# Designs tried in a protein design run: peptides against a protein of PDB entry 6J54. Part 242

Target 1, 223 residues: chain A of PDB entry 6J54
Amino acid sequence: NENLFASFIAPTMMGLPIVTLIIMFPSLLFPTPKRLINNRTISIQQWLIQLTSKQMMAIHNQKGQTWSLMLMSLIMFIGSTNILGLLPHSFTPTTQLSMNLGMAIPLWSATVFTGFRYKTKTSLAHFLPQGTPALLIPMLVIIETISLFIQPVALAVRLTANITAGHLLIHLIGGATLALLNINTMTAFITFTILILLTILEFAVALIQAYVFTLLVSLYLHD
Target 2, 42 residues: chain B of PDB entry 6J54
Amino acid sequence: QFQFTGIKKYFNSYTLTGRMNCVLATYGGIALLVLYFKLRSK

## One batch from the design tools (peptide; made by RFdiffusion4, then SolubleMPNN)

Design b2_p29_8_s4 (from b2_p29_8, 16 letters changed)
Fold by OpenDDE base, seed 2:
Structure b2_p29_8_s4 (fold): chain B 223 residues (1-223), chain C 42 residues (1-42), chain A 29 residues (1-29)
Amino acid sequence: as target 1 above (223 residues)
Amino acid sequence: as target 2 above (42 residues)
Amino acid sequence: SALDELVKLQNALIEAVFQTLSQLLGKLL
């Protein structure tokens, strides 16, 4: 059991944390364009960023589109770290709840404060859904207030739990495959096939969770 | 289309202003309750 | 709606993985 959690321990070299370097590494994969017509790889990346930007900002007005840079940087960071985390024996910083909370709480607070500043009436009204019976108003307002404060926690936990669970399964099945190589080769082949399919699934989950995280932050901004 | 009169004009769950007032009233009520218990304990 | 679509996509991928696994297991057995 301890071997399972070893992959989630923050890596250190010579007593110095290398987590900072791991976090900064994905940034090297996204170089800034220098030409009007870039290389194929850079062009595809910019195209994908543009498409995702259009989809994310479609729900926002012009004032909300000011958050486009921050939201796109967030999705690129989470997405890249999640994908790189699927490499064998790689460490994903987004599996750490502390990191996800460090991203979720400031972004959530910024969205909530922005809402209260520019749309005070609408933001306050969101604590009470339309058509609520008069007798249920106080209770529902309290519930909605609690729901608001649960948002950053749910946002961080959702991302962390999904990515962590995926990594845990990959390690478990991978370890089982290695253990079964000398016991039953046929069973080992089956488990290896499951591992491949699971890895493909985790690629999709990594991208989906990155998008969901950013989308929810965007939705909280929209109120 | 709903024409609210009297207290319902200011406190309703359908209009934006009414919902806002209901929320403010709820928070105000909670604040008063907390204040009451704080003053009672002294 | 976009979140619901993503959830549906995730579920569809899970189902596709399970179907592929079932087919492979059926061939191996």
Scores: peptide ipSAE 0.131, ipTM 0.674, DockQ to the pose 0.014
Fold by OpenDDE base, seed 3:
Structure b2_p29_8_s4 (fold): chain B 223 residues (1-223), chain C 42 residues (1-42), chain A 29 residues (1-29)
Amino acid sequence: as target 1 above (223 residues)
Amino acid sequence: as target 2 above (42 residues)
Amino acid sequence: SALDELVKLQNALIEAVFQTLSQLLGKLL
């Protein structure tokens, strides 16, 4: 079973990690528009960015809309890396918990500190839900404080677990399909059909997880 | 909408200011307890 | 609520995949 997780090992070239290059590669897939009417690929990209930007910024006021560039860049990065990771034998950087923590912790800290900087009164009040019975106030404040510090961990683990589980399942079914090719071609065809359906599902999951990650960061900013 | 008087005006779970003060009071109480146990051990 | 809707969407996609697979298996076997 050691080879099952071989695809999750960080790739190296001549002893040097090439993860940095893999992380930077999605940036090449989103070129800046140069024409008034661009090609279909860029037009679709711009339309998706505009649509998601309007959807995410609709919950924010004018001050929160200043984070539009950061949030849209985040969803583009996570979405593109997740989709590229679905390629056969590809390495998905977002399967690494260290990478997701590296994104979640600074963004979470930025949202929390932004809240304390510009909405100190409201942010402090969020440690106590409205209408709490007086006897439960001290305990609930402690629980809410712990809940706040769990947010970056939950944000990172959610993304990592969903993408990793999907990749593992694709590799397992793919490996089973290859093993059954010389044993029973009919069963191999059925397994291959399941693999195709699962791959389509994982494309949707990849986009959903990118959206959820960015949406939760945006929601923490709005708090 | 809620008319609170006395200490309930400053410490309540309904108003924004009351909730903030309750949170600060809770943190202050915890800090004092930690300080008490730290000084007691020495 | 938005997260719940996304989870519902994921579950709906899983159900659609299983339904399609069941129909395909019923035709082939």
Scores: peptide ipSAE 0.093, ipTM 0.660, DockQ to the pose 0.014
Fold by OpenDDE base, seed 4:
Structure b2_p29_8_s4 (fold): chain B 223 residues (1-223), chain C 42 residues (1-42), chain A 29 residues (1-29)
Amino acid sequence: as target 1 above (223 residues)
Amino acid sequence: as target 2 above (42 residues)
Amino acid sequence: SALDELVKLQNALIEAVFQTLSQLLGKLL
């Protein structure tokens, strides 16, 4: 219904979309370090970036580690936007499928092309699993080809669906809580408690989905 | 350890080269089929 | 296999979070 999805409408001011500003806003939360020993906030950010970088790039060779900057920027962007989207009455850009596709398709294509460019034999061999019966080779190659093309869609939809579902649930329970304030205060309190627990869960989901998105991109690069 | 002889040496599902050749052969076959039906429809 | 493992990990994490939240809710109520 229109009321349920009102929070997912792209915000505009005077007919101009402010989505661009919303997308750029998380970048302000990550200033560039200027000193060897920076503020606590910057130090924690750099520490988290280093940890996540080591975790994601551990499976990659030296050539794959060149993607570390892009992957880390991606996870920071998605993570920050997802967390900011959990603020009351905020707009989450990652709830828009178009945005996630805009991120997923270029990154996926880059990983696939990189694989074909540097690991042609291995990449082509991935279309046929090892040990396949000879009679099933053509069918399985077709299935694997289709599976490859589904990857960017699955990557975008997974992120969008998880974040959108969480936001919808928060809005529904929040709306129910407000409606029950004048009907039954006790029930409203229970509903509010559920809302708080759900919000905590959505914070975790927001970070997990950002990590999974980046990890899958990294995994596709590794093949 | 798989030892293949003849055509199985080049087209097998166990070796990397064999799998690559099978994929290329499959794509080539599909391309030829598409070409055949396209020419037939004309 | 790696993708399946990641999906399993995701589901396991979600289930663990839900169980923890349910337990906390049960203690509060």
Scores: peptide ipSAE 0.123, ipTM 0.686, DockQ to the pose 0.016
Fold by OpenDDE base, seed 5:
Order: sequence, then C-alpha cells, then structure tokens
Structure b2_p29_8_s4 (fold): chain B 223 residues (1-223), chain C 42 residues (1-42), chain A 29 residues (1-29)
Amino acid sequence: as target 1 above (223 residues)
Amino acid sequence: as target 2 above (42 residues)
Amino acid sequence: SALDELVKLQNALIEAVFQTLSQLLGKLL
C-alpha cells in the first residue's frame, strides 16, 4: 500500500520548495501574448480561453464579469496541472486534498461573502426554497445551511477524488503491464492497450473536472 | 400575486422578504437555544 | 444544466471506452 501512494507523497517529502516549483511550472506553458498575431500555439490557447470565458461568464451580469480573470486563471491552472499529471511517474499537485481545500475554501467563501454583501436579500432567501410548507420551514432552513457548508468540501473532494482515482488506475495498470512483459507478452499487450484507452479517458476527465470546478465557483457567485 | 395579511405578510415562503424573515427567525431561534443551553450548563 | 451536461459527457466517454475495449477483446479472443 505504501508503494501505491509513494508517487503522491514523494514530492511533498522532499520539501515545500520542490512542490512550489511543480505548481508554478504550468504557468510557463502559457506565455503572455506580446503581438497582435502570435504563434500558432498561443493563438489556439487564446481562442480556447475566449470560448470558455464566453460560456462561463454568460451566466453573470456586468458586475459578475469582473471575476472573469480569476475564473479563467483558475481553470487554466487546474486544467494544465491535471494534464501534466497524466505523464508517467509525474506528480500532480491537484491530487493533494490539502491543496484543493486550500484553494476551494477561500474561493467559495469569497463568492458567498460577495453574495451577502451585494445581494443580501436574495442570498438569505436561498436558505428557504420558495413554496415550502410552513411547518417544514425551520427544518429545511437548517438542512440548507448545512448544505451550504458542505459545498466547499464537495468542491475540493470532487476534483481530488476524480484526478487521484485516475492517476492511481494508470499506475496500477502500468505496473501490471510491466510485470506481465516477462510472463505473457500477449496479455501484456492487451493490458497496455487498456492503459492507452484509460489515459485518453483521463485526459478528458482532467479537462472536465477543471471546467466543473470553475463553473461551480462561478455558479455560487451568481446565486 | 399572493396577498398576505397579518403575520403571514412578514413570514411566508412565497415572497422574497417573507423567506428572508423566516431564515432570520430560524437563526435567531437556534441562537437563543444554544445560548440557553450554554448558560444552563454553567 | 451545464453541470448535468458535463456529467452526461463524462458518462458518455466512459461508455465509449468500455465499448471500444469490449470490441477489441472480442476480436483478440
């Protein structure tokens, strides 16, 4: 069991400086545009950012669009780290629950507090769904309050669990493939094919989870 | 539109103001209960 | 609604992978 999680713990055991370098590395893959017409890779990146920005910020009014920069940076960071984490024997910082909690909780709290500051009446009204029978009001308000506090936990766990599970499966299947190379070459080839298919799936999952994480933060802001 | 009179005007689950007041009343009640038990335990 | 669409997309991708895997296994065996 220790060997299975060694790939997730090893970078943190070496110290905080190495972890910070890994976290900052994806930022180097997205250089700032300096020209009106940039390189092909930069142009594609900007195009993707604009598309995602239009989709996410379409929910918000003009005041909510102020959060566009933060939300886009968040999705780019999470997406890039998740994709890089799919490299063999690589470390993905977003697989660490502590990191995701440290990121999700402040963002969630900021969205909730922003809602209370500018839309106090609407925010308070969300603790009681419309049309609730009078006798169920106290109980439902309590349940809705608990639900609100579970949101940051669910946000962090959802991202961490999905990425970690995928990473673990890739390592397990990869290890099995290597072990079968000297036992049965045909079976090893089948296992390797499964590994390739799983890796493709995890690429899609990585992007989806990054989008979902950012979208939920945006939805909490919209109220 | 719903027309409420009396106490139902301020505490209802159909209007925005009514829902807000119900939430505040619930939190106030819980806070008072917690305070009561805390003072009783001492 | 957007979250539901993303979940549906994820499930569709999983199903597609499993179907492809099943077809490959059927041809190899």
Scores: peptide ipSAE 0.178, ipTM 0.673, DockQ to the pose 0.014

## One batch from the design tools (peptide; made by RFdiffusion4, then SolubleMPNN)

Design b2_p30_3_s1 (from b2_p30_3, 23 letters changed)
Fold by OpenDDE base, seed 1:
Structure b2_p30_3_s1 (fold): chain B 223 residues (1-223), chain C 42 residues (1-42), chain A 30 residues (1-30)
Amino acid sequence: as target 1 above (223 residues)
Amino acid sequence: as target 2 above (42 residues)
Amino acid sequence: EEREIEELRRQLLAQELLLLLIEELNKLLS
């Protein structure tokens, strides 16, 4: 079953890892607009960015909207990498837990530290939900503290698991389809149809996970 | 509006300041316990 | 015969993995 996970191995070229190039590649898909009226592709991209920006920043006040650029860049990056990862035999950097942790931990820590710095009272109060009985306060504070530290891990694992599971499903069903072509063409056609539906679903999942990842980071910032 | 008197005014789970104080007290207590055991082990 | 058994085992493992992945995917999508 080593072939199933071969697509998740960090690609190398001439002994050098090209993961950095793959990570930087999505930035090339979003060129900076130079004209007031841009090309259709750029216009659509900018429109999508504006829509997502307005939707994501709607929950934030004026101070929270300062993170709009970072959050939008994050969602565009993750979304682009996830979509590109759905290409046949492509490597998806977001399937790497190390990368997702590398994104989640700094962003989480930044939001937490920003909260503690500017909203110390609210941030400290977040460790204790309202209406907690007095006897459960110490225990709940500890649990909430642990929960806080689990947030970046859960954020990274959620993204990694969703993308990785989708890729594995595509590979498994794809392999099954190819195997069934030599056995039963009718069953192979059904499996192929499922594969197509799954790929469409994975496109949606790719975008949703990018959005959820960024949204949760944004939500942690809001809290 | 919650009207708290005495210790409940400073340590409550309803007001923002009360919650903050409870959290600080909890961490302070944990720190004191850790310090106690650390000093006891020596 | 041993190769066939191994292939069947691989197929079974693949199916189990698929089911687990579907379950996890459903949990994550829910």
Scores: peptide ipSAE 0.019, ipTM 0.590, DockQ to the pose 0.020
Fold by OpenDDE base, seed 2:
Structure b2_p30_3_s1 (fold): chain B 223 residues (1-223), chain C 42 residues (1-42), chain A 30 residues (1-30)
Amino acid sequence: as target 1 above (223 residues)
Amino acid sequence: as target 2 above (42 residues)
Amino acid sequence: EEREIEELRRQLLAQELLLLLIEELNKLLS
């Protein structure tokens, strides 16, 4: 009887939690360029960073582009942690809701406060969508206010749920495949094929969720 | 774009200023209602 | 610009919901 959630338990070594080391490990994968002509790996990384940077900053004005460093560091961090989490028997920090809330709440707060500080009129106006019928104005303002406070929670839960569900599904199908190997090889082959397809999907989801998380933060900043 | 007169000039859902005023009015109304019930219960 | 941002948000949410549905379907089929 294996615990289905055993992979989500914070790992410890010699009684000390090593989750801090795991969280910091992705930073080691992105060394700072020191040469005019870097190796192939660093060049590809810089190319990807440049592409994502262009896409993320395309929706921002010059003032909004001041957040580029933070947003790019965020997407690289989440993306790398998610991809590393797909390695066998690896711990994915982004499966922890506490971590995602820890990232979502400060970022959301920063965007909201920045909006109210520099664009007070526009930020207040966003509580009421344009063209709302007069009778629905008070109710809709309340709904939009509630929606604002749900944003950081939704942002964290979205990332956590997608990554956690994917990992759980991989473990379940993987376990089923191993169990079926001794029962029926044909059915085991089918389940193994599904497992392969699912793993490919999870690689895509890992990157997409990192992008969506950062993009939504960026969109909140734009508002 | 839209020509509003009277109260609609300041309270509308189409202009930026109008939407802002509607939001402020809504919060003000809620605050007054809460204050009213608190004073009534006292 | 605000309308475009809202549309982009809706599209992203729709894609995420689709991914969640696919995952749930995979769970049901497994």
Scores: peptide ipSAE 0.025, ipTM 0.668, DockQ to the pose 0.016
Fold by OpenDDE base, seed 5:
Structure b2_p30_3_s1 (fold): chain B 223 residues (1-223), chain C 42 residues (1-42), chain A 30 residues (1-30)
Amino acid sequence: as target 1 above (223 residues)
Amino acid sequence: as target 2 above (42 residues)
Amino acid sequence: EEREIEELRRQLLAQELLLLLIEELNKLLS
């Protein structure tokens, strides 16, 4: 209904969309270090960035590691926006499919074109798995081609669906908890406990989805 | 390593070159079919 | 009737999104 999806409408101020400001806000949370020994918070952030960078770039060679800056910025952006989106009555830009498609399609196309430029033989061979029976080769090549084109769509939909579903579930259970307070306090307490557990889960999902999104882009680059 | 002779040397699902040739052959065949139907429709 | 159809579409979309989430979580946990 209208009340359920009201949080997913792009906010406006004085008739002007403030989505740009919301999108830029997470970047302020990650300042560039200016000292050899920084504050504890900045040091932890840098440590996390280095840890995730080493983990993701372990799959790539030196040429693939050129994408490290972009991939790390992407995961930090998506992760921070998803976490901020879990705040009550806040707007999460990543719930908009248009935004996720706008990120997924260029990244996907860049990885595919990069693959064709530097590894043409391997990229073409990727359309046919090894050990395929001769009679199934034409059909399988077509299927793999279709699969390739579905990749950017699946990437965007996965992120959007997971974040949106989480928000909707929190709102639904939260509303049910409030409704049950007037009917049965004991049942409302149980529902409230589930809501807390779900909120913790959504924090984890927010980070995981950011990681998976970036990881899949990285894997497409490796192929 | 697989050793193939004849047509299987160029078209196989085990070697990288063979797989590439199979993909190219498939796309070429599809393109020819599409072209044939397009020309037939005219 | 149009409002009812829109509400049904929103409900269907919510269910589909939940299913996708469950599927993805199952994949991650497997």
Scores: peptide ipSAE 0.023, ipTM 0.622, DockQ to the pose 0.030
Fold by OpenDDE base, seed 4:
Structure b2_p30_3_s1 (fold): chain B 223 residues (1-223), chain C 42 residues (1-42), chain A 30 residues (1-30)
Amino acid sequence: as target 1 above (223 residues)
Amino acid sequence: as target 2 above (42 residues)
Amino acid sequence: EEREIEELRRQLLAQELLLLLIEELNKLLS
């Protein structure tokens, strides 16, 4: 099992953690446009950002649209890191719960505090659903408060678990494929096919989880 | 729209103000209970 | 077995996305 989780250990070089470099690396993939008509790659990126921005911010008012830059940067960061993590011998920072919590908690707190600041009445009212019987009010308020604090944890764990599980499966199936090559080439071919399909699925999962993470943050902002 | 009179006007689960007041009352009650138990433990 | 795991994972992912979609639709309709 030690070898199984070795890929999730934070990499170090000469005793110095290179995690910071890995985290900053995706920013190099998205250069700022300098021309009116940019390269095809940049144009596609801007097009995707614009599409996702329109979809995400359609729910929000003008004040909520101020968060568009942050949300788009977040989805691009998470998505890029997740995709890069699927490369061979790569480390995915998003597999670390500490990183995801580090992103989720501030964002969640910002949305909650923003809600309390500008929509105090509505925010406080969210702790009590409409039409609640009088006898259930105290209990339900407590449950809703607990639910609120679970939101950042669920947000971080969802991302971490999905990405980590995918990586584990890739490693397991990959290891099985290598082991079966010495036993039966036919079965090894089957497992290799499964590995390819799994990697394709993980690419989709990587993008979906980035979108879901950002979407949930956006939804919390809307509330 | 609901017609509320008396205490129900201020504490209800249907109006925004009523819900807010209920939440505040709940937190206030919990705070008082916690304070009571802390003072009792001393 | 591995195919079953993949199918289950896809099902779970689909369910999660569906729930999010329903939640978004409910917010739009409200």
Scores: peptide ipSAE 0.027, ipTM 0.642, DockQ to the pose 0.021; fails the geometry check

Design b2_p30_3_s2 (from b2_p30_3, 24 letters changed)
Fold by OpenDDE base, seed 3:
Formats: sequence, C-alpha cells, structure tokens
Structure b2_p30_3_s2 (fold): chain B 223 residues (1-223), chain C 42 residues (1-42), chain A 30 residues (1-30)
Amino acid sequence: as target 1 above (223 residues)
Amino acid sequence: as target 2 above (42 residues)
Amino acid sequence: DEAEREQLLQQLAAVELLLLLIEELNKLLE
C-alpha cells in the first residue's frame, strides 16, 4: 500500500522542497496579454476568465465585485494545478490538505470578516434561520455557529478528497491494466478503455472542483 | 409586515433585527454561563 | 438568499455523489 500513496509524497531535491516551484509553475502557463489580438490560446484563456468572472460576479454587488480578482486568480490556480496534476507521475499540490486549508481558511475568514464589517446586522442574523421556533433558537444558533466553522474545513476536504480519490483510482486502474497486459490482452484492453474514460472524468472533476471551491468562497462572501 | 408586540418585537426569528438580537442573547447567555462556572471554580 | 444557498449546496452535494458513484463503478469494472 505504500506504493499507492507514493505519488502523494511531497517531492524534494537535495533535501530541499521543490513544492514551491511546482506551485508557481501554473502561473507560467497564463502569460499576460501584450497585444490587442493575442494568440488563440491566450484569447481563449481571456474569454474563459471573462466568462467565469461575469458569471460569478453577477451574484455580488459592487462591493463584492472587488473580490473578482481574488476569486478569478483562485479558480485559475486551483484549476490549473488540478489539471497539471493529472499528468502521468506528476505531483498535485492540491492533494495536500495542508495546502487547501492554507487557501480555504484565509479566504473564508476574509469573507466572514468582510460580511461582519459591511453587513454586521445581516451576518449576525444568519446564525438563526428565519421562522425558527422560539424554543429551538439557542440550540440552532449553536449549530449554525459550528456549521460556520466547518465551512473552511469542508472546502479543503472536498477539494482534497475528490482530487486524491481520482488520482488513486487512475493509479489503481492503470496498474491493473499493466498487470493484465501479460495475462489477458483482451481484459487489459477493456480495463484500458475504462482508464481512458476515467481520465476524461477526472479532467472534468478537476475543473468542477476548482469552480465549486471558488463558487463556495464567493457564496460565503455574498452570504 | 410582521407586527410583533412586547418582547417578541425585539426577539423573533422572522425579522432581521429580531434574529440578530436572539443570536446576541444566546452568545451572551453562553458567556455568562462560562463566566459563572469560571468564577465558581475560584 | 439563505434558502438559495442551501439549494445550491444540495445541488453541489448531488453532483459530488454522482461523481463518487461513477468512480466506484469504474473500480468495479476493473
């Protein structure tokens, strides 16, 4: 079982962690536009960013739209790192719960504090759902308070679990396919087909999880 | 739209202000309980 | 507002469940 999780170990060279370089690598894939009409790849990237920005910021007011840069950078970062993590024998930083918590907790706290700063009355009222029976108010307030603190953990665990599970599945099926190549070629072909379908699914999962993570952060900001 | 009288006007689960006051009252009550047990141990 | 948030969270949870189901089915087909 040690071989199954070997791909999730943080890579080091000469005793120095290279995770920082891996995390910074996706930023190189998104160069800043210099021309009015850029290359097709840059144009598609800008179009996607604009589309997602328009979609996410439609929920927010003008004050909430100030977070557009942060949210777009977040989705681009998580999405790119997740997709790059699907490359063969690559390390995905987002599989590390520590990294995801490191992103989720500050962003969540920022959204909560922003809510308390500008919408104190509404934010405090969110601890009590509307129409709650009077006898259940104290208990429900406590539950909602606990629910609030679980949010950053849920964000991190969701992203980590989905990406990690996908990688494990790809490795397991891939390993089984290689093992079956020498035993039964026909069965190996079927398993290989499933592996291809799974990889396509994981590409979708990678993008969806990036979107969901950013969307939930945005949603917490909107309250 | 909701017209509440008495204490329900300030502590209700339907109005925004009422919900806020309920939350504050709950936290205040918990804080007082914690304070009571802390002072009791001394 | 809050109701919309809960509905959205439920939809997201459903999508996650479906994805997990697909992953489990792929494991069984192995």
Scores: peptide ipSAE 0.039, ipTM 0.685, DockQ to the pose 0.015
Fold by OpenDDE base, seed 2:
Structure b2_p30_3_s2 (fold): chain B 223 residues (1-223), chain C 42 residues (1-42), chain A 30 residues (1-30)
Amino acid sequence: as target 1 above (223 residues)
Amino acid sequence: as target 2 above (42 residues)
Amino acid sequence: DEAEREQLLQQLAAVELLLLLIEELNKLLE
């Protein structure tokens, strides 16, 4: 069973961590447009970026739209890394909790501090939901404060758990299919079908998790 | 829009200002309690 | 917008439910 988690170990080459190269690799897949009419692939990428940008920034005002570049870069990074991680025998850096925390904590803190700086009244008011009975106010404020600090942890754990669980399941079912090929071909075919369906699902989950992560960061900014 | 009078005008769970004041009062109360126990222990 | 926030939270809950389902399936396969 230790072999199952071996795929999540940070790869090294010649004693040097190759993880840095893996993390930087998705950036090469998104070249900057230099022509009015680019190649089909670049055009589709730009179109998708524009669509996602419009959807995410529609929630924010003009001041919130200042964060568009950072949020879009985040979603593109997480999304690309997650999709690349689904390739056979690939390493997904987003499965590392340290990486996700490294992204979630600064972004969360930036959004919270920005909220306190520019909208102090609104930010403080969020610690108390509307319509709360007077007797429950002190306790609810404490709970909401704790909830605020759990947000970055929840963001990191959610992304890590979803991607990690998906990869583990693919490896487990994949191993089971190979083992069943020599035992029962019919059962192996069924498990192989499940593996294909699961792989398709994981592609969707990879994109959704990237979107949810970025969206929640954006939502915390908007409050 | 809710109309409140007296203390409820400044401390309510419906208005933005009221909620803010409630939060500040709660934090202030907790801080005072912590200070009280700290001073009592000395 | 609170309405959009609720929708996003519902979507998040759906994803979390899917995650839990995957985890449960993984436990069954172990």
Scores: peptide ipSAE 0.075, ipTM 0.681, DockQ to the pose 0.016
Fold by OpenDDE base, seed 5:
Structure b2_p30_3_s2 (fold): chain B 223 residues (1-223), chain C 42 residues (1-42), chain A 30 residues (1-30)
Amino acid sequence: as target 1 above (223 residues)
Amino acid sequence: as target 2 above (42 residues)
Amino acid sequence: DEAEREQLLQQLAAVELLLLLIEELNKLLE
């Protein structure tokens, strides 16, 4: 339905795309700490960033920990944009497959090339699992190679599909609630309750998808 | 723990070096096949 | 690590299942 997907069209003002401004907006929500004792909100944010950083970098060696800044910035960006996208009638940049591919492909390629440069033997050996029968080796190597090239696509599609599906569902149930207000108030109340529960679920999904996206990038780096 | 002799020493699925060689051999074979078909078509 | 990969794959499978459920719910609302 064309009307259902109208909310996913890139917004423009005066013929200029404002998507760039929307993408930069989440950066304003996370200011850098300037004081020894920061505000409560900033302190909580920094605490959460440190916790997530420790969890994600625990699997990496000292050389792999150099990517900590990039991974943390990525998770903060995706997480903030996903949460902001849950606002009513708001545009979520992460619902655009082009944007997610634009993020996934460079990050994936960087991890793969980094692996080939610093861990060439391990990276090449990753295409063949241990204990494979000799007769199945050529076919399995081909399958694993194809799997590698599908990784950036799967990474982008997963994020896009989850956020898009959630956004569509919120709009559909929200529209149904408004339509039922004048028809049956009791049914409208039930639908509204479902909408609230769904919104809470989508907040969780938004954070989980941001974490999963970053975690997979980290996993590809670790090999 | 594994002692391989002959061709299995260089091409095996248990050692890191063996796995690497298997992958390289597979890619090399595919590349040669593609090259052969490309040259044959011309 | 292979074990970590398997755990991540399981988590992804759970998310995919949730996505499928959302898709089915969307079909019911359509």
Scores: peptide ipSAE 0.108, ipTM 0.687, DockQ to the pose 0.016
Fold by OpenDDE base, seed 4:
Structure b2_p30_3_s2 (fold): chain B 223 residues (1-223), chain C 42 residues (1-42), chain A 30 residues (1-30)
Amino acid sequence: as target 1 above (223 residues)
Amino acid sequence: as target 2 above (42 residues)
Amino acid sequence: DEAEREQLLQQLAAVELLLLLIEELNKLLE
């Protein structure tokens, strides 16, 4: 178990944490466009940002669209970090629950607070679903209140669990493949094929989880 | 769309205002209960 | 070779447990 989780330990050099550098690294992959006709990489990035922004902001009104920049930056950050984390011997910051909570809690609190500030009546009404019998009102309000506080936890745990589980599975199957190379080459080839398929799946999961994380934050804003 | 009379006009689970009032009343009731138990324990 | 086989079996068992966990987590988080 110690060997399995060794890849999730925060990397350090000379006793100094390099996690800050790893977190900042994805920002270098997204340069700002400076030309009317950008290069291929920037054009693809801008196209993806525009596509995702149109999809997520379609639910929101004009005031909600003010959050588009922050939400797009969030999805790009999480997505890029997740993809980079799938590189061999790479550390994925999003596997750390502390980081995901650090992102989820402020965003969740901001959305809830924004809702209470501008849509107080609607926000308070969400604690009680429509058509609830009078006797169940106090109990249901309590349940909905608890449900609200579970949202940031569920948001962080979902991202952390999916990414961490994927990395663990890749490491386990990878280790099994290496062990089988000296025992049975045919079986090792099969496990290696599974490893490749799993890696492709994890790339998809990495992007999906980034999208789901941002989408849920957006939905909480709309609530 | 819904017509309520009396106390149901202010406390209902169908109207936005009614739902808000129910939530506020629930929180107020819980706060009073907590206060009661704290005062009782002293 | 025997030690390597035992290690492989342990890894396979760990993968199985992880798959079960992933399935339960997916069920819970959906």
Scores: peptide ipSAE 0.024, ipTM 0.627, DockQ to the pose 0.019

